Peptides against a protein of PDB entry 7AE7. Designs and how they scored, part 80

Target 1, 321 residues: chain A of PDB entry 7AE7
Amino acid sequence: KVYKDLREFLEVLEQEGQLIRVKEEVNPEPDIAAAGRAAANLGKNQPAVFFEKIKGYKYSVVTNVHGSWQNHALMLGLDKNTSTKDQFYELNRRWDKFPVPPNVVKREAAPCKENVIDKDINLFEILPLYRINEQDGGFYISKASVVTADPEYPDDFNKLNVGTYRIQVKDRDRVGIQALAMHDIAVQLEKAEAENKPLPIAITIGNNPLVTFMASTPVGYNQNEYEFVGALQDGVPMDIVKSDLYDHLYVPAGSEVVLEGHIIPRVRTVEGPFGEFPGSYSGARLQCEVKIDRITHRTNPIFENLYLGIPWTEIDYLMAL

## One batch from the design tools (peptide; aimed at target 1 V270 P273)

Design b2_p28_7_s2 (made by RFdiffusion4, then SolubleMPNN; from b2_p28_7, 18 letters changed)
Fold by OpenDDE base, seed 5:
Structure b2_p28_7_s2 (fold): chain B 321 residues (1-321), chain A 28 residues (1-28)
Amino acid sequence: as target 1 above (321 residues)
Amino acid sequence: SALAASIAAAEAEKAAYEKELAEREALE
C-alpha cells in the first residue's frame, strides 16, 4: 500500500494492531511520556500511541509511528511480519528506482492548506507542546521534515533539501533549530548569512511516513528526498505543493502542519538541553533562530512527535534502515 | 523533466486561481 498522508498510515497501523488509542484526557506532562513508556513495555511489537485528548489543548498527538520493525514493514506497504532482512532487501530494490519525480498538486487539492494563520501566530494554539523528557530545557518538535533550498540555485529542485533537525520552541512564533555543519541546511544557511539574508524555511509536521523516513536518511546534496520517497513507494510519485511564501519551496501536500518562515541571519540563541537518549542530555548550545511568518494546517491537525523511551527509542529504528 | 512540466502546470493553475480570487475580491 502507498500512503498519501499520516492519517492513511495511522488507519493501517490501527487495523494491523500497531496503534494504541488513548481516549481519556491526559496531562501533557507527564502522562504522554508515561503512556509511551507503558506501550514500549508491551514487547517487541511496539505500537504507535495516539492521544485523542490533551488537557489544555484542542488537538491530538501521535508518537512512536516508526517505533518498531512492524511499523517499518507497514510503512513500506509490506506485511507487518516481514523480516528485517526482507525489509532491507525490498528497501534496496526500491532505492534503485531513484529518481521518481513527485506530482505537484494544486493549492486547493492540498490538505495542508485547509487552514491559514498569517497573523497573531501562536504555536501553542496549533501544536499540543510538551516536554519529551522531564529535564528538557523546553518544548521540542522532533519529527519535522524541514524544507530549505540553495539560495544561489533556488530553482534547482535537486538542491531542495528535506531534513530532520532538533527544533526547540522559543516563543509563540519562534523556534531554535540545530543546523550542524554536517547537514545540507548548514551549507544553505552559510550562503544566506554571507549576504546577511534570511534563509527561507518550511517546517512540516505530520507527514507521509516515508517523507519522515527520507528526511532522517542522509542523501547527496544534489539528490531530492521527494524523488526517493517515490522510489520507496515502488515507483508511485508522492504529492507535493508549492509553499505559500516562497516560489522555490515545495512541501508534502498531506502535511498536518506547515510552519513557513525564515532563519534570522547571524543570530544565535541558547537552545537545549535535550534528552536525545534516556539519561543522556546534549548540553545547552548557541543555535539558529527561526521566525515563523505563516502557518498552514489540516483541520484538526495531528501533532506527530518523537517517542524517546526504553529499551529502544524511535530514533534507533529511523537510523537503523 | 516531468517534474518541470508538473511545476509549470501548477504555477499556471495557481496564477489562474490568484487572478480569479482577485476578481472575486474586486466584486465584493
Scores: peptide ipSAE 0.024, ipTM 0.427, DockQ to the pose 0.012
OpenDDE base, seeds 1, 2, 3, 4: peptide ipSAE 0.000, 0.000, 0.000, 0.000; ipTM 0.270, 0.200, 0.273, 0.281

Design b2_p28_7_s3 (made by RFdiffusion4, then SolubleMPNN; from b2_p28_7, 14 letters changed)
Fold by OpenDDE base, seed 4:
Structure b2_p28_7_s3 (fold): chain B 321 residues (1-321), chain A 28 residues (1-28)
Amino acid sequence: as target 1 above (321 residues)
Amino acid sequence: SAIEESIAKAKEEQKEFEKKLEEEEELE
C-alpha cells in the first residue's frame, strides 16, 4: 500500500489498532506528554496518539506516528506483524529502485494549498504548540521535513534537500533551526551567507510517513529524498507541488502545513534547551533564524510532532534503519 | 521549469530502462 499523505496513514494505523484517538479536550501541558507515556507503557506495539481537541487551540495533534515496528511495517505497506528482519530486507530491496522521480501536481490539485495565510502570520493559530519536555526552552516542531536548494544550482533537482532539523518557535512568524555542519542545509546556507543572501526554505509538517522517514535518513548531497520515497513506495512516484514563494522549491502535495520563508543571513539567535533524550538536555546554542513569509495548509491541519517518551523514543525508530 | 523538465527527462529515461530490462528478460 502507498500513502499520499499523513491522513491515509493515520486511517490505516487506526484500522490496524495502532492509533489511540483521544476525543476529550486535553491540556497541551502536561496531558500530551502524559498520554504519550501511557501509550509507551502498552509495550512494544506502541500506537500513534491522536488528540482531537486541545485546550486553547483549533486543530489537532498526532504523535508517535513512527513509534513502533508495527507502525514501520505499515509505513512500508506490509503486515503490521512483519518481522524487523523482513522489514529491513524489503527496505533494502526497494532502495535499489532509486531513483523514482516524483510527480509534479498542479497547485489546485495539492491538498497543502487548500488555505493560504500571507499576512498577520501567527504559528500559534495553525499549530497547537506545546512544550514536549517540562524543561524545554520553548515550543518545538520536531518532525518537519525541511526543503532547501543549493543557491548556486537552484534548478538542480538532485541538490534539492529534504531534511529533519530541530525547530524552536521564536515568535508568531519566526523559528530557530538547528543546522549542523554535517547537514546538507549547512552547505547551502554557507553559500547563501557568503553572499549575504537569504536562503529560501519550506518547512513542511504532517507528511506522507515515508517523506518523514527519508528526511530523517542521511543521503548523498546529490541525491533527492523524494526519489528515495518513490523507491520505498516500491516504484510508485510521490506527489510534489511547487512552493508558492519559490519556483525551485517543491513540497509534498499532501503536507498538512507548509511554512514558506527564508533563513536570515548571518543572524544567530539562542536556541534551546531541548530534551533530546529523557533526562538529558542539549544546551542552548546560537542557531539560524527563519522568517515565515507564507503559510499554506490543509483544512483542519493535523500537527504531527515527535514523541520523546520512555523507554523507546520515536527517534530510535526513525534512525534505526 | 528546469526542474520539471529534469523530472520529466528522468521519467522517460526510467521507462526506457524498464523496457530494456523487459526485452532482456524476454531474450533469456
Scores: peptide ipSAE 0.154, ipTM 0.608, DockQ to the pose 0.009
OpenDDE base, seeds 1, 2, 3, 5: peptide ipSAE 0.007, 0.000, 0.008, 0.076; ipTM 0.263, 0.242, 0.302, 0.519

Design b2_p28_7_s4 (made by RFdiffusion4, then SolubleMPNN; from b2_p28_7, 12 letters changed)
Fold by OpenDDE base, seed 3:
Structure b2_p28_7_s4 (fold): chain B 321 residues (1-321), chain A 28 residues (1-28)
Amino acid sequence: as target 1 above (321 residues)
Amino acid sequence: SELEKSIEEAKKKEEEYKKELEEREKEE
């Protein structure tokens, strides 16, 4: 089975008993994190948790989408009881199908384009933001697929990078992003900053689960994550659409929310702390700042965010494959 | 509720785990 978007995957998770739907109104803090931890305690088959109603917000949150071996099997379109060994075998078999080029769809065919916000941008109106950890220095977007390109080769699709980075909300229309030297985005940012130019960026939230998986998986600088998604879909191309602001940036057609903007050149602001692991906080650091210039989103967008729990995190599953 | 009990148990385990981590950091 191949999924076009997060919603198709959530439907399958629910059908397979791998999604808990919380219909009662919850407080953003501490109820989301607490309910996630409570769901994790239900045993080896850790479900995703879907919060339909968050107090003070209009839209929903889903967490722990990748938080079990059953969810990983379903992501690959396999039986939920497929062994980890057989999942790895199938993953490796499909990996050899790289590259599978994506389909570029028209703007009118892309669900992520259903709504547009280009003035008076307020992230809090679109995303039910909460502190993931009690001691976090702010609100984080921890499960976004961030799209950037090489500013020297903007038309080279093979250099288009889709990665996962720690993103702190700084203001209504600003986020901090952690671009470490080991990330492909850091190479691209260095080139832009050398010329004192903004780096175009699209921060995509609530994607096809294989997009999120590949954005968390290191690949070569000249390899496109979307072409691996097609390989992992057993040779079925994924659907992408051109960003609204940039001709050279493509986003998943089914994204729940797309934040389009730019990294401000040579600006560094305080970001953190963030609890990356239970009991371990990364200190406050000077990080890059992104200005959000445009938002596109699906009607009733779902905010997919990372689950952090004890003794395991959703990151452990994303990194284990 | 079973959820409230599970939340309290999760908080208790989190506090125990934080204590174990602090003890390990003192032994290194």
Scores: peptide ipSAE 0.022, ipTM 0.450, DockQ to the pose 0.019
OpenDDE base, seeds 1, 2, 4, 5: peptide ipSAE 0.009, 0.008, 0.000, 0.013; ipTM 0.332, 0.356, 0.303, 0.416

Design b2_p28_8_s1 (made by RFdiffusion4, then SolubleMPNN; its pose is not in this set)
Fold by OpenDDE base, seed 5:
Structure b2_p28_8_s1 (fold): chain B 321 residues (1-321), chain A 28 residues (1-28)
Amino acid sequence: as target 1 above (321 residues)
Amino acid sequence: EEEELKKKEEEALEELKKKLEEIAEALA
């Protein structure tokens, strides 16, 4: 089975008993994080947790989407009881299909384009933001697929990067992003900053689960993550759409929310602290600053965010594959 | 008042955890 978007995957998770739906209104803090921890304690078959109603917010949150081997099997369109060994075998088999070029769909065919916010941008109106850990220095977007291009080769689709980075919300229209030197985004940012130019960026939230998986998987600088998504879909191309602000940026057509903007050149601001693991914080660091210039989103967007729980974090499952 | 609010939040959180456990047990 291939999924067009997060919603199709969540439907399958629910059908397979791998999603808990919380219909009662919850407080964003501490209830979301605590419910996530409770779900993680359910053992090896950790479900996704879908919060329909968050106090003070209009929209829903889902966590722990990749939080079990069963969810990973389902992501690959396999039986939920497929062994980890067989999942790895199937991943390796499909990996050899790279590259599978994506389909570029028209703007009107892309669900992520259903709504537009281009004035008075307020991230708190579109995303039910909460602290993942009580000691976090702010609100984090921890499961975004961030799209950037090489500013020297903007039309080279092979240099289009889709990566997962830690993003701290700093203001209504500003986020900090952790661009480490080992990330492809850091190479692209260095090129932009050398010329004192902004780096165009699209921060995509709530994607096809294979997009999120590939965005968290290191690939070569000249390899496009979308072409791997097509490979992992057993040769079925994924659907992408051109960003609204930039001709050279393409986003998943099915994204729940797309934050389009730019990294401000040569600006660094304090980020953190952030809890990378339960009881472990990375401390405060200087991070890049992104200005959000436009939002596109699906009607009633679902905020997919990372769950960091014990004994296994969602990251542990994402990185173990 | 703040202690009563905190207690109500803790009680609501424990009820939510219990409900999640019950749902998970029903799904296993």
Scores: peptide ipSAE 0.028, ipTM 0.514, DockQ to the pose 0.016
OpenDDE base, seeds 1, 2, 3, 4: peptide ipSAE 0.022, 0.021, 0.024, 0.019; ipTM 0.482, 0.508, 0.509, 0.366; seed 4 fails the geometry check

Design b2_p28_8_s2 (made by RFdiffusion4, then SolubleMPNN; its pose is not in this set)
Fold by OpenDDE base, seed 1:
Structure b2_p28_8_s2 (fold): chain B 321 residues (1-321), chain A 28 residues (1-28)
Amino acid sequence: as target 1 above (321 residues)
Amino acid sequence: MREEEERRRERALEELRRKLAELEAAKA
């Protein structure tokens, strides 16, 4: 089975009993994190948790989408009871199909383009933002697939990077991004900053689960994550669409929310702390700042965000494959 | 084993519902 978007995957998770729907209105804090911790107590078969109603917000949140081996099996279109060993064998078999080029769809065919915000941008109107951990220095977007390109080779599709980075909300239209030197985005940013130019960026939220998986999986600088998504779909291309602001940036056609903007050159602001693991916080540091210039989103967008549970976090599952 | 895992899941769902209800009651 192949999924076009997050919604098709959530439907399967629900059918397979791997999604809990919370219909009652919750407070963004502390209820989302508390419910996540309760879901973690389910043991090895941790479901996604879908919050339909969040006090003070219009839209929904889903957490722990990748939070179990059952969810990973379903992501691969396998039986939910498929062993980790068999999942690994199937993943490796499909990996050998790389590259599988994506389909570029028309703007009119892309669900992520249903709505546009290009003025008076306020992230809090689109995303039900909350602190994931009690001691977090702010609101985080932790499962975004961030799209950037090489500014020297913008038309080289093989240098298009789709990565996962820690993103702190700084203002209504600004986010801090953790671009470490080991990340492909840091190489691209260095090239832009050398010329004192902004780096174009698209921060995509609520994707096809294999996009989120590949964005968390290190690949070569000259390898495109979307071509691996097609491989992991057993040779079925994924659908991408051109960003609205940039001809060289392509986003998943089915993204729930796309934040288009730029990394401000040679600006660094304080980011953190963030609880990466239970009881462990990364210190505050100077990080890059992104200005959001345009938002596109699906009608009634779902904010997919990370859950940090015990014993295994969703990060542990995303990194363990 | 499967029945015991289902019962654990049901109990944890009930615990989740209870915790959500407790969080609602603490707001009242």
Scores: peptide ipSAE 0.022, ipTM 0.600, DockQ to the pose 0.013
OpenDDE base, seeds 2, 3, 4, 5: peptide ipSAE 0.029, 0.026, 0.007, 0.067; ipTM 0.625, 0.564, 0.311, 0.671; seeds 2, 3, 4, 5 fail the geometry check

Design b2_p28_8_s3 (made by RFdiffusion4, then SolubleMPNN; its pose is not in this set)
Fold by OpenDDE base, seed 1:
Structure b2_p28_8_s3 (fold): chain B 321 residues (1-321), chain A 28 residues (1-28)
Amino acid sequence: as target 1 above (321 residues)
Amino acid sequence: EREAEERRRREALEELERRRRELAERAA
């Protein structure tokens, strides 16, 4: 089975019993994190947790989407009880199908384009933001698939990078991003900053689960994550759409929310602390700042965010390759 | 196995609801 978007995956998770729906209104803090921890305590069959109603917010949150081997099997379109060994075998078999180029769909066919915000941008109106950990220095977007390109080769689709980075909300229209020197985004940013130019960026939230998986999987600088998604879909291309602001950036057609903007050149602001692991906080650092210039989103967008609980954490499943 | 899994899910939901109530009571 192939999923077009997060919603199709969540439907399957619910059918397979791998999603808990919380229908009652919850406080963003500490209820979301507490509920995630309780779901993690379920042991090996950790479900996703879908919060329909968040106090003070209009939209929903889903956490722990990748938080179990069952969810990982379902992501691959396998039986939820498929052994880890067989999942790895199938993943490796499909990996050899790379590259499978994506389909570029028209703007009108892309669900992520249903709504547009281009003025008075306020991230808090679109995303039910909360502190993931009690001691976090702010609100984090932790499961975004961040799209950037090589500013010297904007038309080279093989250099299009889709990665996962720690993103702290700084203001209504600004986020901090952790671009480590070893990441492809850092190479691209260095090129832009050398010329004192902004780096175009699209921060995509609530994707096809294989997009989120590949965005968390290191690939070569000249390898496109979307072409691996097609491989992992057993040769079925994924659907992408051109960003609204940039001709060279493509986003998943089914994204729940797309934050389009730019990394401000040669600006560094305080980011963190963030609880990367239970009881372990990375210190505050000077990191890049993104200005959000445009938002596109699905009607009633679902905020997919990372759950950090007792190991095995969702991040452990995303990095277990 | 399936019944034990359904029981664990129910217990976790009950724990989630309990924790939610406890948190709501502390926030009040």
Scores: peptide ipSAE 0.016, ipTM 0.432, DockQ to the pose 0.014
OpenDDE base, seeds 2, 3, 4, 5: peptide ipSAE 0.006, 0.019, 0.005, 0.008; ipTM 0.308, 0.431, 0.353, 0.339; seed 3 fails the geometry check

Design b2_p28_8_s4 (made by RFdiffusion4, then SolubleMPNN; its pose is not in this set)
Fold by OpenDDE base, seed 4:
Structure b2_p28_8_s4 (fold): chain B 321 residues (1-321), chain A 28 residues (1-28)
Amino acid sequence: as target 1 above (321 residues)
Amino acid sequence: EEEERKEEEEKALEELEEKLEEIEERLE
């Protein structure tokens, strides 16, 4: 099985008993985080949790999409009961198919382009934002696939980076992004800032689960994560579409939400604290600031966000592979 | 082993649904 988008994956998770649907209205805090903790306490076979109604918001939230080995098996289109060993074997077998170039679809064929917001941008109208931990210094977008390019080689598709970074909402149209020196985005940002230029960025939310997986998987600077997604789809290309603002940035065609904008050069703002692990917080840091200039989104967009649970967080599953 | 795992999965789902309902009830 290959998934075009998050929705196709959620349908399979639900069919396989790996998704719980909460139909009643929940409070964004503390209910989403509490429900996540409840899911993590199930130990084995942790399901995704889909919240249909969030008080004060228009749209839904899903968490723990990658939160179990069963969900990882299903992501690979395997039986949910496939052993971790066999999942790794299959992952490695498919990895050798790299590169599998993506299909570039027309704008009109891309679900992420169904709606456009290019004025009066307010992230709170599109994303049901909540604190993952009670002591978090703000609202985080923790499971975005962030697309950037090398500003010296913008047309080199092999240098297109799709990565997962901690993103804190700062204002209606501003987010902070944690670009650490070990991340490919930091190399690209350094080049842009050397010339005092903005770095173009697309922050994509609610993707094909293999996009999210590959965005969390370190690859070479001259390797494109989308070409690995095609490899992990056993040689089936994924669908990408050109961003609206930038000719050199491509986003997953099926993204629930795409935040297009730029990293403001040589600006740093306070980010954090954030609970990276249960009971542990990273300190506040000075991080980059992104201005959001355009949003595209599917009708009734699903906000996929990270679940932080015990004993294995969704991060642990994403990083363990 | 497969039946036992399915029963554990079903029980875990039921326990999660119950916990979610309890959370909802506490927040009403």
Scores: peptide ipSAE 0.020, ipTM 0.510, DockQ to the pose 0.013
OpenDDE base, seeds 1, 2, 3, 5: peptide ipSAE 0.015, 0.012, 0.012, 0.012; ipTM 0.358, 0.372, 0.350, 0.368; seeds 1, 2, 5 fail the geometry check

## One batch from the design tools (peptide; aimed at target 1 E125 D171)

Design b2_p29_1 (made by RFdiffusion4)
Pose (drawn by RFdiffusion4):
Formats: sequence, structure tokens, C-alpha cells
Structure b2_p29_1 (pose): chain A 313 residues (1-149, 158-321), chain P 29 residues (1-29)
Amino acid sequence: KVYKDLREFLEVLEQEGQLIRVKEEVNPEPDIAAAGRAAANLGKNQPAVFFEKIKGYKYSVVTNVHGSWQNHALMLGLDKNTSTKDQFYELNRRWDKFPVPPNVVKREAAPCKENVIDKDINLFEILPLYRINEQDGGFYISKASVVTANKLNVGTYRIQVKDRDRVGIQALAMHDIAVQLEKAEAENKPLPIAITIGNNPLVTFMASTPVGYNQNEYEFVGALQDGVPMDIVKSDLYDHLYVPAGSEVVLEGHIIPRVRTVEGPFGEFPGSYSGARLQCEVKIDRITHRTNPIFENLYLGIPWTEIDYLMAL
Amino acid sequence: SEVREERIAEVQANHEEALEKAPDLTPLY
């Protein structure tokens, strides 16, 4: 099976006993992060945890979506009990199907274009933001796929919320931004960027894939789907930016020129906090989202947690 | 809601502190 969006994958997870629904209202901190750690601590058949009610927020949160070999196998469309070695072989075989060009769809057909917010941008109205770890510098978006511009790149970068319509980003960790970053800051011009949240599991998996192999990213997702192309749609504001047609939330924005502010600290996969450093800020110019969006976020702590599964094979 | 507004105020306060530490990069260009 192939998943057009996060919601089909969550449906499969729930049918397979790999998704737990928390119906009672929970507080943002530390409840969501504590549940993410506990789900990771179950050791075997760790499920995704779906929080339907978060105090003070309108929408829902899902965590630990990739955080088990069962979830990982279901992401690949295999039986949930497929061994880790057999999943490795299946990924190795599909790796060679690269490239599979994506299908570009019309705006009216992309679920991520159901709702538009073009003014008075407020991330908190859409995303139930919360603190992941006690010493984090702020509330983080820890599982976004970021799109920048065959020269289109998708990657995962930790995003700290700095204001209703502003976030932080480590721009010098996106090694295609950095030639356009010099030109843009030197000329005081903005650099367009797209931040996608709540995606097809293979899109997130591709976004965590090593940069050393300069692939075409979306064409790699079609390979992981064993030859089935993925659907992408053009962003509202920037014609050279394409986002997954099924994303729950799309934040279209730009990197603010000549602005460096304190970002962090935040958790890193080796199990420790990073330090606080001066980093770039991104202004959100537009939000498009699916009706009743789901905030797919990720808990990070002492290994093994969900990030290890996203990096393993 | 009030709870969400208090959370947003906290984020804004932290961001105001970060702006106080922000360096001026105009002379570089």
C-alpha cells in the first residue's frame, strides 16, 4: 500500500494496533513529551500516540509515528512484524528505483490547500505547540520537511517558534541555502522557504536521508513507494517551491536578511542538549492547511527514541 | 484562549530578550 498523506498512514497504524488515542484533555507540558518518552520506553511494538484534546488549543497532536520497527515496516507497506534485516533489504532494493518523477497536481486537488491564512498569522491557532524538553529554548517544530530551491531540496531542520509568525532556523546547516544566503543578505533580499508539517511517512523519511547523496528528494519518495510517483503542488506565494499535496500544514515564508537571534538550546540525537547560538529567523507570510490539521511532532531524548528510527536504515 | 495567550506572551518575552542580544550585521555589507 502507498499513503497519499499522514491520515491514511494513521488509519493503517490504528487498524494494526500501533496507534493509541488519548481522549482526555492534556496539558501541553509535560504531558505530550512525557507520553512520547513513555511510548518509546515500551521497547517493543511501540505505538504512535494521538492526543485529541490539548488544553487551550483547537486541534490535535500525534507523536512517535515512526518510533518502532512495526511502524517502520508499515511505512514501507510490509507486514508489521517484518524483521529489521528484511526491511533493510526492501529499502536496499527500492533505493535503486531512483529517480521516480513526481506528479504535479492542480491547486484545487491538493488537500493542503483547503484553508488559507494570508494575514494576521498565528501559528498557535493551528499547531498545539509545546515544550519538548525542560531546558529547550522554546516551543519547537521538530519534524517538519523544509523545502528550498533538480535544484529543489527537502530536509529536516529543528524549528523554534519565536513569535506568532516567526521561527528560528539553523540556515548554515542547509547546504544549498548558503550560496543564495550570501547573495540575499548582501542585497538585503528575502530567501523563500516552505515548512511542511504532517506528511506522508516516506516524505519525512526522505527528509532525514543524508545530504551527501544529492538526489532530487521528491523523486526519491517515488522510489521508496516502489515506483509509485508522489503528488506535489505548487506553493501559493513562490512558484519555484513545491510541497507535498497532502501535507497537514504548509508554512510559506522567507529567511529574514541580516537577522541573527538566539536559537536553542535543543535536544540532539546523541542524547544531549545542544548549546544556544545565533541563528537565522524565518517570517511566515502564509499558512495553508487541511481542515482539522494534525500536528505531527517528534519527541527526542535518550536513545532509542523516534529519531533513531528515522536515521537507522 | 487565555491559556494560549499566556503561552504566546511567554514566547514573545523570550524573543524580546533575544532581540536585545542580536548583533548589527549592516556594516558587513

Design b2_p29_1_s1 (made by RFdiffusion4, then SolubleMPNN; from b2_p29_1, 15 letters changed)
Fold by OpenDDE base, seed 2:
Structure b2_p29_1_s1 (fold): chain B 321 residues (1-321), chain A 29 residues (1-29)
Amino acid sequence: as target 1 above (321 residues)
Amino acid sequence: SEIREKMIKEVEERYAASLAQQPDLSPLY
């Protein structure tokens, strides 16, 4: 099975008993994080947790979407009881199909374009933001697939990068992004900052689960993650759409939310602390800042966010294959 | 929502403080 978007995957997770739906209104803090921790205590077969109603917010949250081997099997369109070994063999078999170029769909065919916000941007109106950890220095978007291009070769589709980065909400229309030197985004940012130019960016939230998987998987600088998504879909192309602000940036057509903007050149602001692991906080650091210039989103967007907890974090599953 | 307004205010206050601590990176270029 191939999934067009997060919603099709969540439907399968629910059908397979791998999603818990919380229908009661919860407080964003501490209830989301607490319920996530409680779900993690269900053992190795950790379900996704879908919060339908969050006090103070309009929209829903889902966590722990990739948080089990069963969810990974289902992501690959396999039986949920497929062994980790067989999942690995299937991943390797499909990897050899690279590249599978994506389909570029028309704007009118892209669900991520259903709604537009281009003025008075407030991230808190679109995303049910909450602290993941009690001591977090802010609100994080921790499961976004971030799209950037090489500013020297913006039309080179092979240099289009889709990565996952730690993103802290800094203001209504500002986010901090952790661009480490080992990340492809850091190479692209260095080129932009050398010229004192903004780096165009699209921060995509709530994607096809294979997009999120590939955004978390290191690939070569000259390899496009969308072409791997098509390979991992066993040769079925994924659907992408042109961003609204930039001709050279393409986003998943099915994204729940797309934050379009730019990394401000030669600006660093304090970010953190963040609890990357239970009981371990990264110190406050100077990080890059993104201005959000436009939001597109699906009607009733689902905020997909990372679960962090014991015994296994969701990132452990995203990095395990 | 009072909860959301409180969260926004907290972020805005922290952001203002972070801007005050911003280093001038212009000498690096």
Scores: peptide ipSAE 0.429, ipTM 0.841, DockQ to the pose 0.838
OpenDDE base, seeds 1, 3, 4, 5: peptide ipSAE 0.008, 0.014, 0.006, 0.014; ipTM 0.361, 0.412, 0.329, 0.431

Design b2_p29_1_s2 (made by RFdiffusion4, then SolubleMPNN; from b2_p29_1, 14 letters changed)
Fold by OpenDDE base, seed 1:
Structure b2_p29_1_s2 (fold): chain B 321 residues (1-321), chain A 29 residues (1-29)
Amino acid sequence: as target 1 above (321 residues)
Amino acid sequence: SKIREEMEKEVRERYKESLKKEPDLSPLY
């Protein structure tokens, strides 16, 4: 089975008993994080948690989408009871199908383009932002697939990078992004900053689960994560669409939300702390700042965000491969 | 909503407070 978007995956999770739907209105804090922790305590078979109604917000949140081996099996389109060994075997088998080039769809065919916000941008109107950990220095977007390109080779599709980075909301139209030197985005940013130019960026939220998976999986600088998604779909291409602002940036056609903007050159602002692990906070650091210039989103967008809890985090499942 | 406005305010306040702190340049382990 192949999923076009997050919604098709969530439907399968629900059918398979791997999604809890919270229909009652919850407070963004502490209820979302608390309910996520409670779901994790249900044992090894941790479901996704879908919050339909969040007080003060218009839209929904889903968390713990990748938070179990059952969810991981389902992501691969396997039986939810597929052994970890067999999941790894199948993943490795499919990996050898790389590259599987994506389909570039027209703007009109891309669900992520259903709605546009190009003025008076306010992230809080689109994303039900909340503190994941009580001691977090702000609101984080933790499962975004961030699209950047090499500014020297913008037309080289193989240098298109789709990565997962820690993103803190800084203002209505600003986010901090942690670009570590070992990440491809840091190489691309260095090139842009050498010329004092903005780095074009698209921050995509609520994706096909394999996009989120590949964005968290290190690949070569000259390898496109979308071509791995097609491989992991057992040779079925994924659908991508051009960003609205940049002809060289392609986003998943089915993204729930796309934040288009730029990394401000040679600007660093304090970001953090963030509780990456229970009881461990990464200190506040000077990090890059992104200006959001445009938002596209599906109607009633779902904010997919990371679950962080004991004993296992979603990161553990995303990185265990 | 009031709660959203409070959350937006919190972001701005925390950001302003963070600018008053010296950045910890310690490596991320």
Scores: peptide ipSAE 0.476, ipTM 0.847, DockQ to the pose 0.302
OpenDDE base, seeds 2, 3, 4, 5: peptide ipSAE 0.365, 0.285, 0.225, 0.245; ipTM 0.765, 0.740, 0.702, 0.715

